# Peptides against a protein of PDB entry 2MBZ, part 83

Target 1, 143 residues: chain A of PDB entry 2MBZ
Amino acid sequence: GINLTPEEKFEVFGDFDPDQYEEEVRERWGNTDAYRQSKEKTASYTKEDWQRIQDEADELTRRFVALMDAGEPADSEGAMDAAEDHRQGIARNHYDCGYEMHTCLGEMYVSDERFTRNIDAAKPGLAAYMRDAILANAVRHTP

## One batch from the design tools (peptide; made by RFdiffusion4, then SolubleMPNN)

Design b2_p22_1_s3 (from b2_p22_1, 8 letters changed)
Fold by OpenDDE base, seed 2:
Structure b2_p22_1_s3 (fold): chain B 143 residues (1-143), chain A 22 residues (1-22)
Amino acid sequence: as target 1 above (143 residues)
Amino acid sequence: SEERRRRRAAGALAFASMYLAP
């Protein structure tokens, strides 16, 4: 799990409790290479590492919200570039993330109500916007 | 607050990456 004290977890993640998902992730994907890769990478993460990851996610959230507020379509270059940065961030921090995997993650944002509610807390429709941007980015990068 | 809601969303995104495609 995350090697942080309860106080440190609160400082980094606030109201969001990552431990709520640890068991589910292990049960559903514990035998995959991606899971093993993520566990290996994150095992050495410090509070500062987790804070960086949280900050990156926050920046991404702000970026997508700004795109939505500006009226940029989810298949605009701006939105697709944000999706690409998201994919690359997953690759750096967790596991190799191809476009197919990224598309599946995007679909989860809208199909799993838990994630939809949490993501849309930042802005209604954000999860769907991200899913569409992720899909568009995948399409433009696949022959 | 807006910051709390964004932080909640950011947390969800950060840990959604732990989920995998079937």
Scores: peptide ipSAE 0.447, ipTM 0.891, DockQ to the pose 0.570
Fold by OpenDDE base, seed 1:
Structure b2_p22_1_s3 (fold): chain B 143 residues (1-143), chain A 22 residues (1-22)
Amino acid sequence: as target 1 above (143 residues)
Amino acid sequence: SEERRRRRAAGALAFASMYLAP
């Protein structure tokens, strides 16, 4: 798991427990290249690395919320750019994330109620907005 | 608070990447 003390985990993640999904992820995806890549990359992460990842996700959340508040459609350049940054962040921090993979993740955000509930805590409908932006970004980058 | 809700959402997004495409 994450090589942080309970105190450090609380400092970075607060009430969110990132380890709650570990067993399920291993069960579903433990034999995939992406899973192996993620485990290899994150094995060396420090508290500062995890904090950076959390900060990046927080910033992205704020961007999407701001876009929604401004009435920008999910297929706007702003929303698609945010989706692209999300994809690239996954690639840097975890595993190679192509557009198809990203689209599947977006679909999970709306099909798994656990993720929908957690994401929409920031703003109702955020998960669906992100899914739509992710899809739009994938489409514009598909020849 | 709003901040706590955003942090929870951000955390969920960050670690949702642990889930992979089928």
Scores: peptide ipSAE 0.398, ipTM 0.874, DockQ to the pose 0.558
Fold by OpenDDE base, seed 5:
Structure b2_p22_1_s3 (fold): chain B 143 residues (1-143), chain A 22 residues (1-22)
Amino acid sequence: as target 1 above (143 residues)
Amino acid sequence: SEERRRRRAAGALAFASMYLAP
C-alpha cells in the first residue's frame, strides 16, 4: 500500500483515507495490467510524491470548478484541455490511460455514488461536468 | 469548510483511477 506513517497520511490526505479502498481494489483489479503498473510506479513514491499527486488533483478540481463558475461548456477548449491534462496525469502517476479508459473513468464518477458524493463535495454537478469534458476530449481526439 | 470539501474531492479523484483497468 501507501508507505507512509499515519501522521504523514493525515498530513497529505486529511480525513480522506485511501487505505479504506485497498482491499476492494486488490480484489477487483489485482490481476489487471493497470493495477500492476500502478503498484510498480507507486512502490517508490515518497511523501513528497503523494503530496504532489494530491496537489495535482486539487489544482484540477479548482480548474474545473472555475470553468463551471464561468459558465464554460464542458465541451469548451478549456474544459477539454483540463480533461486531457487529467488523462496525462493518470498516465504519469499510475498506468497507461487511453481515451476509452478515460471515458470509463468519467462514467464511473457519475454512476458510482461513492465517487459522485465525494467529487460533488467541491461543487454540485462537478462529477457530471468532468464526465462530459472527458467524453468531449475523447471525441475530439478520436475522429 | 471549502478547503475540506475540496480536499475530499481531490482525494477521490486522485485514487479513483484504480477502479478501472483495460
Scores: peptide ipSAE 0.475, ipTM 0.893, DockQ to the pose 0.572
Fold by OpenDDE base, seed 3:
Structure b2_p22_1_s3 (fold): chain B 143 residues (1-143), chain A 22 residues (1-22)
Amino acid sequence: as target 1 above (143 residues)
Amino acid sequence: SEERRRRRAAGALAFASMYLAP
């Protein structure tokens, strides 16, 4: 799990408890390279590192919400660029994330109701918008 | 609050990455 004290976890993650997913993640993906890479990388993370990850996710959320509010389509350059930054962030923080893998994550945002509800807490339809942007970004980078 | 809702969403995004494997 995350190597932080309960107090530090609360300070960084607040109302969202990442530990609630730890057992399921281990059960589903514990034998995969992605899981191994993530555990290896995050083992050295400090409170400040986890805070940075949260900040990056918050910034991304704000960007997508702003795009939606502006009426920009999910396949706009702005939306696709935000999706690309999301992909690169996953690669930097957790594991190598190609466009196909990113597409699978996007699909999970809309197919797993738990993630849909959590993501759409910021804005209704955000999960679907992100999924579409992720798909568009993947397509534009496919030869 | 708006802040709490956004933090909840950000948390979900941050850790959703753990739900996929190659």
Scores: peptide ipSAE 0.434, ipTM 0.882, DockQ to the pose 0.591

Design b2_p22_1_s4 (from b2_p22_1, 6 letters changed)
Fold by OpenDDE base, seed 2:
Structure b2_p22_1_s4 (fold): chain B 143 residues (1-143), chain A 22 residues (1-22)
Amino acid sequence: as target 1 above (143 residues)
Amino acid sequence: SEERARRRAAGALAFASAYLAP
């Protein structure tokens, strides 16, 4: 699990406790390379590391919401660039994330109701928009 | 609030990125 005190976890994650899902994640993906890479990499993360990750995620969310509000399509340069930054962030912080992996994550955002609900809390349709941007970004990089 | 909503979304994305794989 995340090696933070309960207080630190609250400061970083608020009401969202990622450790709540540890067992499910292990059961579903524990035998994947991505899981092993993530566990190995995050084992040394400090509170500041986790906070940075949360800040990056928050910034990305704001970018996508702004793009949607501006009427930019999910396959616009701006949306695809945001998707690319998301992919690179995953690769930097968690595990190797190619375009196929990224598209699978995007699909999960719309197929897992828990993610859809949480993401769309920021803006209705955000999960679908992100999924579409992720797919478009993958397509443009793997023609 | 919208800020809380964004934070929840960020948390969900962080969780997906950190722990989930296809």
Scores: peptide ipSAE 0.173, ipTM 0.779, DockQ to the pose 0.646
Fold by OpenDDE base, seed 5:
Structure b2_p22_1_s4 (fold): chain B 143 residues (1-143), chain A 22 residues (1-22)
Amino acid sequence: as target 1 above (143 residues)
Amino acid sequence: SEERARRRAAGALAFASAYLAP
């Protein structure tokens, strides 16, 4: 799991405990390349690394919310750029994330009610908006 | 609060990126 003290985990993740899902993740995806890559990369992460990842996720959330509040469509340059940054962040921090993989993640945001509920806590419809932006970004990058 | 809501959303995204793969 994440090699942080209970205090550090609380400081970084708050009420969300990713280790709560460790067994489920291993059972469902333990034999995938993405799982292997993520475990390999994150094994050396410090508190500061995890904090950076959380900060990036928070910034992305604020960015998408701002786009929605401004009425920007999910296929706007702003929304697609945010989706692209999200994809690149996944690739940098966790595992190889091509446009196909990213699209599948977007679908998970709206099909797994746990993610939908948590994402939409920031703004109703955010999960769907992100999914649509991810799709649009994938399309514009597909020849 | 709005800040707590954003943190929950950020946590969900981080969880998806770190632990789940389609």
Scores: peptide ipSAE 0.182, ipTM 0.791, DockQ to the pose 0.625
Fold by OpenDDE base, seed 1:
Structure b2_p22_1_s4 (fold): chain B 143 residues (1-143), chain A 22 residues (1-22)
Amino acid sequence: as target 1 above (143 residues)
Amino acid sequence: SEERARRRAAGALAFASAYLAP
């Protein structure tokens, strides 16, 4: 799990407990390269590192919500750029994330109701919007 | 609140990406 005290975890993640999914994830994906890479990278993360990751995710969420509020389609340059930044953030912080992998994540956002619910807490339809932006970004980067 | 909801969503995004990739 995340190597933070309960107090530190609360300070960084608040009401969200990321460790609640660890066992399930391990059972489902523990033998994948992505999982191993993530565990290896995050093992050395400090509270400040986790805070940075949360801040990046928060900024991305706000960015997508703003795009939706502005009526920008999910395949707009702005939405695709946000999706690209999301992909790059995953690659930087967790594991190598190509466009196929990113597409799989996008599909999970809409197929796993738990994540759909959590994501859409920021704005209804956000998960679907992100999925569509992720797909569009993958397409534009495929020759 | 909106901020709380956004924070929860951000966490979901961050750790969905970290842990549930095939």
Scores: peptide ipSAE 0.193, ipTM 0.806, DockQ to the pose 0.669
Fold by OpenDDE base, seed 3:
Structure b2_p22_1_s4 (fold): chain B 143 residues (1-143), chain A 22 residues (1-22)
Amino acid sequence: as target 1 above (143 residues)
Amino acid sequence: SEERARRRAAGALAFASAYLAP
């Protein structure tokens, strides 16, 4: 699990409990390189590291919402750049995340209803917008 | 609140990034 005390976990994640998904994650992805990389990398993370990761995710969410509110297409430079930053954030903090992997994550955001509901809590249609931006970013980097 | 909703969504994204892979 995450190397934090219960109090630290609450301070960082609040009502979101990543531990409630630990068994499912292990069952579905426990044999993948990404899972192993993430477990190895995050084993040394401090409370401040996890807080930074949450802050980065929050900033990205606000950025995508702002793009949607401004009417920017999901394949705009702004949306694709946000998607690229998302990909790089995953690579920096968790596991190697190529464009194919990123596209698969985007598809999960719209195909797994739990993710769709969680993401769209910030703004209806956000999951689909992110998926489209992720796909567009992948396409422009794989000519 | 909208802020709470954004934080929840951010948490979901962080969770996916940290532990989920196809």
Scores: peptide ipSAE 0.169, ipTM 0.779, DockQ to the pose 0.644; fails the geometry check

Design b2_p22_2_s1
Fold by OpenDDE base, seed 5:
Structure b2_p22_2_s1 (fold): chain B 143 residues (1-143), chain A 22 residues (1-22)
Amino acid sequence: as target 1 above (143 residues)
Amino acid sequence: MREEEERRRRRSAGALAFLGRL
């Protein structure tokens, strides 16, 4: 689990409790390299580390929302660059995230209603926009 | 069949611990 006090967890994650998903995650992905890498990396994370991760996620969310509000296509350079930063953030903080893995994540964002609902809380259609940007970014980097 | 199952497994591997936060 995450090595934070209940108070620290609330400060960082608010009403979202990542520990409630630990069993499901283990059942679905416990034998994957991504799971092992994430467990290894996050085992040493401090409150400040988790806060940084949340701040990065919030910044990226704002960036995608701004692109949508500006009417920028999901396959624009701006949207694809945001998708690339998202991929790199996952790679730094959790597990190796190549373009194929990233595309799989993007598809999950629109196919798993829990992800869709959580992402679209910032702006309706954001999950679909992110998926499209992720796919476009993967295509431009995979000739 | 097998390729679709492998795609499904790879799609699921990315949702580590933070549904909607990654």
Scores: peptide ipSAE 0.155, ipTM 0.712, DockQ to the pose 0.049; fails the geometry check
Fold by OpenDDE base, seed 2:
Structure b2_p22_2_s1 (fold): chain B 143 residues (1-143), chain A 22 residues (1-22)
Amino acid sequence: as target 1 above (143 residues)
Amino acid sequence: MREEEERRRRRSAGALAFLGRL
């Protein structure tokens, strides 16, 4: 799991334990390349690394919400740029994430109710907006 | 303030836990 003390874990994630999903993820996707890459990469992460990842995720959420509030289409340059940063963040922190993989993740955000509920906690429809932006970004980079 | 922050942490942590998928 995450190599943090209980105190460090609380400081980064609050009273939520992300490892509560580890068993399910391992059972369902433990044989995938993405899982192996993520486990290898995150094994050395410090508290500061995990905090940076949380900060990046929060920033991305704020960007998408701001775009939605401004009425920017999900296929706008701003939304596609946010989607690109999301893809690059996954690649940097967890596993290789090409445009096809990214579109698959986007589809999961709207097809897996747990993802949808977690994402839409920031703003209703955010998961769908992200999926659409991810798809548009993939299209513009793979014509 | 704190409740919203805790919600964001749980959301981010929950989403992160699923990144091993696909």
Scores: peptide ipSAE 0.125, ipTM 0.720, DockQ to the pose 0.418
Fold by OpenDDE base, seed 1:
Structure b2_p22_2_s1 (fold): chain B 143 residues (1-143), chain A 22 residues (1-22)
Amino acid sequence: as target 1 above (143 residues)
Amino acid sequence: MREEEERRRRRSAGALAFLGRL
């Protein structure tokens, strides 16, 4: 789990406690490389590290919302670049995230209502837009 | 069959996205 005090967790995550999903994540993915990598990498994270991760996520959210508001298609250069930054952020902070893994994540964003609800809290349809951008980005980077 | 299981396993790694708002 996240090695923060309840107070620190609140400061960083607010009302969203990622540890509420720890048991489910362990049950579903505890034997995956991604899970192991994430546990190993995040074990040393400080409050400041988690805050940076949240800041990056917030910036990405704002970027996607701005693209949607501008009417940019999900396969636009801007949307695909945002998807690429998302992929790279996962890779830097949590686990190896290739384009195939990323497309799988994108599909989960629209197929798991909890993900959809969490993402679409910023803007309705954002999860679908992200999924489409992720797929487009994967396609353009696939030889 | 195998591709779907691998895809499901990879989709499953995405639940870590909940832990970090990924």
Scores: peptide ipSAE 0.156, ipTM 0.721, DockQ to the pose 0.051; fails the geometry check
Fold by OpenDDE base, seed 3:
Structure b2_p22_2_s1 (fold): chain B 143 residues (1-143), chain A 22 residues (1-22)
Amino acid sequence: as target 1 above (143 residues)
Amino acid sequence: MREEEERRRRRSAGALAFLGRL
């Protein structure tokens, strides 16, 4: 799991322990390159690194919500740029994330109800909006 | 504020739980 002390994990994630999903993740993706890359990269992460990742994710969420509230289409430059930043964030923090992988993640956001609920906690329909923006961003980068 | 932080933690932790693909 996350290489933090119990105290550090509580500080960063609170009462929600991401390691509760460790078994499922290992069973579903434990033999993938993405899993191996993520485990290798994150093994050296400090509490401050994890907090930074949380802050980046929160900022991205705020950006998408603001775009939705402004009525910007998911295929607008603003939405596609936010999707690109999301992709690059995954690549920087976890594993190589190409456009195909990113579109697969976007589809998971709307097909796995657990992800949908987690994402839509910020704003109803956010998961679908993100999926659409991710797809649009992938399309513009693979003409 | 606090509720937003808790929501953020749950969302991010949910994503981090699936680090094999996210």
Scores: peptide ipSAE 0.117, ipTM 0.727, DockQ to the pose 0.381

Design b2_p22_2_s4
Fold by OpenDDE base, seed 2:
Structure b2_p22_2_s4 (fold): chain B 143 residues (1-143), chain A 22 residues (1-22)
Amino acid sequence: as target 1 above (143 residues)
Amino acid sequence: SEEEERRRLRRSAGALAFLSLL
């Protein structure tokens, strides 16, 4: 789990408690490479590291919302670039994330209501927009 | 196979999404 005090967790994550999902994640995916990589990598994370990750996520959310507000298609250069940054952020902070894996994550964002509700809290349809951008980005990087 | 790999990735995607804090 995240080795922050309850107060630090609240400061960084607010009402979202990642540790709330620890048991489910371990039960369902504890034997995956991604889980092992993430646990190993995040074990040393400080409050500042987690805050940086949240800041990056917030920035990406704002970018996607801005693209949607501007009417940019999810397969636009701007949307695909945002999707690429999202993929790279996952790779830096959590686990290896290739384009196929990223596509699977995008699909989960629209198929798991918990993710959909969480993402769409920023803007209705954001999860679907992200999924489409992720797919488009994967396609353009696939030979 | 490609299909088997996709199934594996789909199974792990849920965990990955939670781990990515989205």
Scores: peptide ipSAE 0.173, ipTM 0.753, DockQ to the pose 0.055; fails the geometry check
Fold by OpenDDE base, seed 4:
Structure b2_p22_2_s4 (fold): chain B 143 residues (1-143), chain A 22 residues (1-22)
Amino acid sequence: as target 1 above (143 residues)
Amino acid sequence: SEEEERRRLRRSAGALAFLSLL
């Protein structure tokens, strides 16, 4: 798991406790490449690393919300670019994230109520918007 | 198979989703 102190975890993640999912993630996906890669990569992360990751996630969330508020379609260049940045961020910070993997993540955002609730906390419908943008981005990058 | 790959991706995505949404 994340090797931060409880205080550091609170400072970085606030109300979100990633450790609450540790057992479930291990049980469901502990034998996947993504899990192993992420565990290995994040094992060396400092508080500052985690904070950076959170900052990136927050920025992305703000971008998507802004796009939605502006009425930009999820398959707009702006939305697809945000989706691409999301994919790249996952790849950089956690595990290899190809377009198929990314679309699967997007689908999970709308099919797992916990994800939907967490994402839509920023704006209702954000999870669906992200899913659609992720799919559109994957399509445009697939020959 | 394609089905196996989909299952793999879904499983990996699930694990990743919890991690990527940190």
Scores: peptide ipSAE 0.187, ipTM 0.771, DockQ to the pose 0.049; fails the geometry check
Fold by OpenDDE base, seed 5:
Structure b2_p22_2_s4 (fold): chain B 143 residues (1-143), chain A 22 residues (1-22)
Amino acid sequence: as target 1 above (143 residues)
Amino acid sequence: SEEEERRRLRRSAGALAFLSLL
């Protein structure tokens, strides 16, 4: 689990408890490279590290929402750049994330209602917008 | 095959989604 006290977890994640999914993640993906890489990287993360990760996620959410509000297409340079930053953030903080992996993550955002509900809490349709931007970014980086 | 790789990636992506928080 996350190496934080209950108080620190509340300060960083609020009502969301990522450890509630630990058993499901282990059962479904415990033998994947991504799981092993993430467990290795995050094992020594401090409260400040987790707070930084949350701040990065919040900033990304704000960027996508702003793009949607401005009417920018999901395949605009702005949206694709935000998707690229998202991919790089995953790679930096958790596990190797190529464009194909990123596309699969984007598809999960719209196909798993738990993710869709959590993402769309910021703005209805955000998950679909992110998925489309992720796909567009992957396409532009595929030779 | 590409199809097998996509299945592998989908499985891994699920782990990634929960681990990455977003």
Scores: peptide ipSAE 0.209, ipTM 0.787, DockQ to the pose 0.049; fails the geometry check
Fold by OpenDDE base, seed 1:
Structure b2_p22_2_s4 (fold): chain B 143 residues (1-143), chain A 22 residues (1-22)
Amino acid sequence: as target 1 above (143 residues)
Amino acid sequence: SEEEERRRLRRSAGALAFLSLL
């Protein structure tokens, strides 16, 4: 799991503990390349690394919320660019994330109620908006 | 097939979703 003390985890993630999903992830996807890549990348992460990742996630959330509040369609340049940054962030920090993989993640955000509730805590409908932006971004980058 | 590959990617993506904090 994340190699931080309970105090460090609280400081970075607050009440959200990503390690709560460790057993489920291992059981369902422990033999996938994505899982192995993530374990390799994150094994050496410091508190500062995790804080940066959290900051990036928070900024992306704010960006999507702002787009929704402005009435920008999920297939707008702004929304698709935010989706692209999301994809690239996953690729840098966790595992290789192509456009098809990213689309599958987007579908997970709306099909798994746990993800939907977690994401929509920032704004109702955010998960669906992200999914649509992810799909639009994938389409524009896939001839 | 394309459908089989999508199913495989969805399973992998699920793991990734939990690991990516988003």
Scores: peptide ipSAE 0.190, ipTM 0.771, DockQ to the pose 0.055; fails the geometry check

Design b2_p22_3_s2
Fold by OpenDDE base, seed 5:
Structure b2_p22_3_s2 (fold): chain B 143 residues (1-143), chain A 22 residues (1-22)
Amino acid sequence: as target 1 above (143 residues)
Amino acid sequence: DEEERRRLRRSAGALAFLSYSL
């Protein structure tokens, strides 16, 4: 699990405790390369590392919200660039994330209500917007 | 490849909670 004290976990994640999903993650994905890579990378993470990851997520959220508020379509250069940064962030922090994996993540954002509720807390429809931007970004990078 | 896509979709779920926290 996350090697932070309860207080540190609260400071970084608030009411969201990622450790509550540890058993589900292990049961569903424990034999995947992505799981092994994530466990290896995050095992050494400090509070500062986790805080940086959360800050990056918050920044990306604000960026997508701003694009939506500006009326930019999900297949705009701005939205696709934000999706690309999201993909690269996953690759840096957790596991190798190709475009096909990224599109699967995007689809999960709209098909799993747990993700949809969490993402749309920032702005209604954000999960769908992100999914569409992820798909568009994958298309432009796929020959 | 639809088989690969299905495998990736199954593995993406729980990892997404780690990859994106809001």
Scores: peptide ipSAE 0.146, ipTM 0.744, DockQ to the pose 0.054; fails the geometry check
Fold by OpenDDE base, seed 1:
Structure b2_p22_3_s2 (fold): chain B 143 residues (1-143), chain A 22 residues (1-22)
Amino acid sequence: as target 1 above (143 residues)
Amino acid sequence: DEEERRRLRRSAGALAFLSYSL
């Protein structure tokens, strides 16, 4: 799992424990390239690395919420740019994330109630908005 | 194709949970 003490995990993730999904992830995706890449990359991550990742996620969440509050459509330049940053963040921190992969992630955000609930904690409908932005971003980058 | 998407969905799922916070 994540190489942090329980105290460090609390400091970084608060009430959320990513390792709570370790068994499910292993069972469902343990043989995928993404899983292997993520395990390899994150094995050396420090508390500071995980904190940075959380900070990036929080910033992106705020950015999407602000776009929604402003009434920007999910296929706006702002929303698509936020989706692109999300994709690139996944690629840097976890695993190769092309546009098709990102689209699949977006679909999961709205199809798995656990993701939907966690994402929409910031703002109702955020998961769907992100999914739509991800799709739009994928379209604009696909010939 | 659909087979590739199925594969990608599985891979994406792994990371969705690993990168669950976003």
Scores: peptide ipSAE 0.149, ipTM 0.751, DockQ to the pose 0.048; fails the geometry check
Fold by OpenDDE base, seed 2:
Structure b2_p22_3_s2 (fold): chain B 143 residues (1-143), chain A 22 residues (1-22)
Amino acid sequence: as target 1 above (143 residues)
Amino acid sequence: DEEERRRLRRSAGALAFLSYSL
């Protein structure tokens, strides 16, 4: 799991403990390349690494919310660029994330109510907006 | 401000869960 003290985990993640999902993740995806890559990469992550990842996630969330507030459609250049940055962030920090994988993740955001609830905490409909932007970005990069 | 921070943490938590998922 996350190699942080309880105090460090609280500082980075607040009341959310990602390790609470460790068993479920292992059961569902433990035999996938993505799981192995993520486990390998994150094993060496420091508190500063996790904080950077959280900061990137926060920035992206604010960016998508701003796009929604501005009335930009999910298939706009701005929304697709944000989706691309999201994909690249996953690739840098966790595991290889191609466009098909990214599309599957986007679908999970709206099909798993736990993801939907957590994402939409920033803005109602954000998960669906992200899913649509992810799909649009994938389409434009896979002609 | 604190509410905003808490909201962002929840969304970031979803990303953390994603990190191990699919």
Scores: peptide ipSAE 0.096, ipTM 0.706, DockQ to the pose 0.650; fails the geometry check
Fold by OpenDDE base, seed 3:
Parts: C-alpha cells; structure tokens; sequence
Structure b2_p22_3_s2 (fold): chain B 143 residues (1-143), chain A 22 residues (1-22)
C-alpha cells in the first residue's frame, strides 16, 4: 500500500482511505505489468509526492467541470487536452499509459458504479464526460 | 471551502484504484 504514516495519509487524503481498495486491486490486477510498475514507482514516494498527485487530480477535475459548465463538447480541443494531461499524469506517476490503455480506463469510469459515483461526486455526468474526452483524444492521436 | 475539499477528496479512492488498475 501507500508507504505513509497514518497521520500523513490523513493529511493528504483526509477522511477517505485509499487503502480500502488495496485488496481488490491486488486480486484483480496484481499480476499485471501496470500494477508492478506502479508499486515500484510509488515505493519511494513521499507525502509531498502524494500531495502533488492529489493536487494534479483535483486541478484536472476542476478543469473538466469548468468545461462542462461552459457547455464545451467532450470532443472539444479543451476537453481533449485535459484528457491528454490525464493520460500523461498516469504515465508519469504510475505506469505506462498509451491511448488504448487510457480508453480502457475511461470505459471503467462508466461501467464500474463505484468509479462513476466517486467521480460524479464532483459533478453529475463527469465520468461520462471524461470517458468521451478520453476517447476523442485517443482518436485525434490515431492517424 | 471544506465542502469542496471533501468533494474532491472522494476522488482519491478512484485515483488509488486507478494507480494499480489495468
């Protein structure tokens, strides 16, 4: 799991405990390259690293919400750029994330109710909007 | 705002799940 003290975890994640998913993730993806890469990368992460990752995620969420509120289509340049930043963030922080992998993740956002509920806590329909933006971004990068 | 913080922090679960997911 996340190599932080309970106090550090609380400072970064607040009342929400990300480790609640650890067992399920291990059972479902423990034998994947992505899992191994992420475990190797994050093993050295400090509280400051995790805080940065959380800040990046929060900023991205705000960007998508702002785009939705402005009525920008999910296949707009702004939405696709946000999706690209999301993909690159995963690649930097966790594991290699190509466009195909990214589209699979986007589909999970709308097919797993837990993901949908967690994401849509910021704004109803956000998960679907992100999925569509992810798909559009993948398409524009495929000749 | 604290309410906004709570709202955004709920995404931490999804992020953590994603970090290890395929």
Amino acid sequence: as target 1 above (143 residues)
Amino acid sequence: DEEERRRLRRSAGALAFLSYSL
Scores: peptide ipSAE 0.103, ipTM 0.696, DockQ to the pose 0.570; fails the geometry check

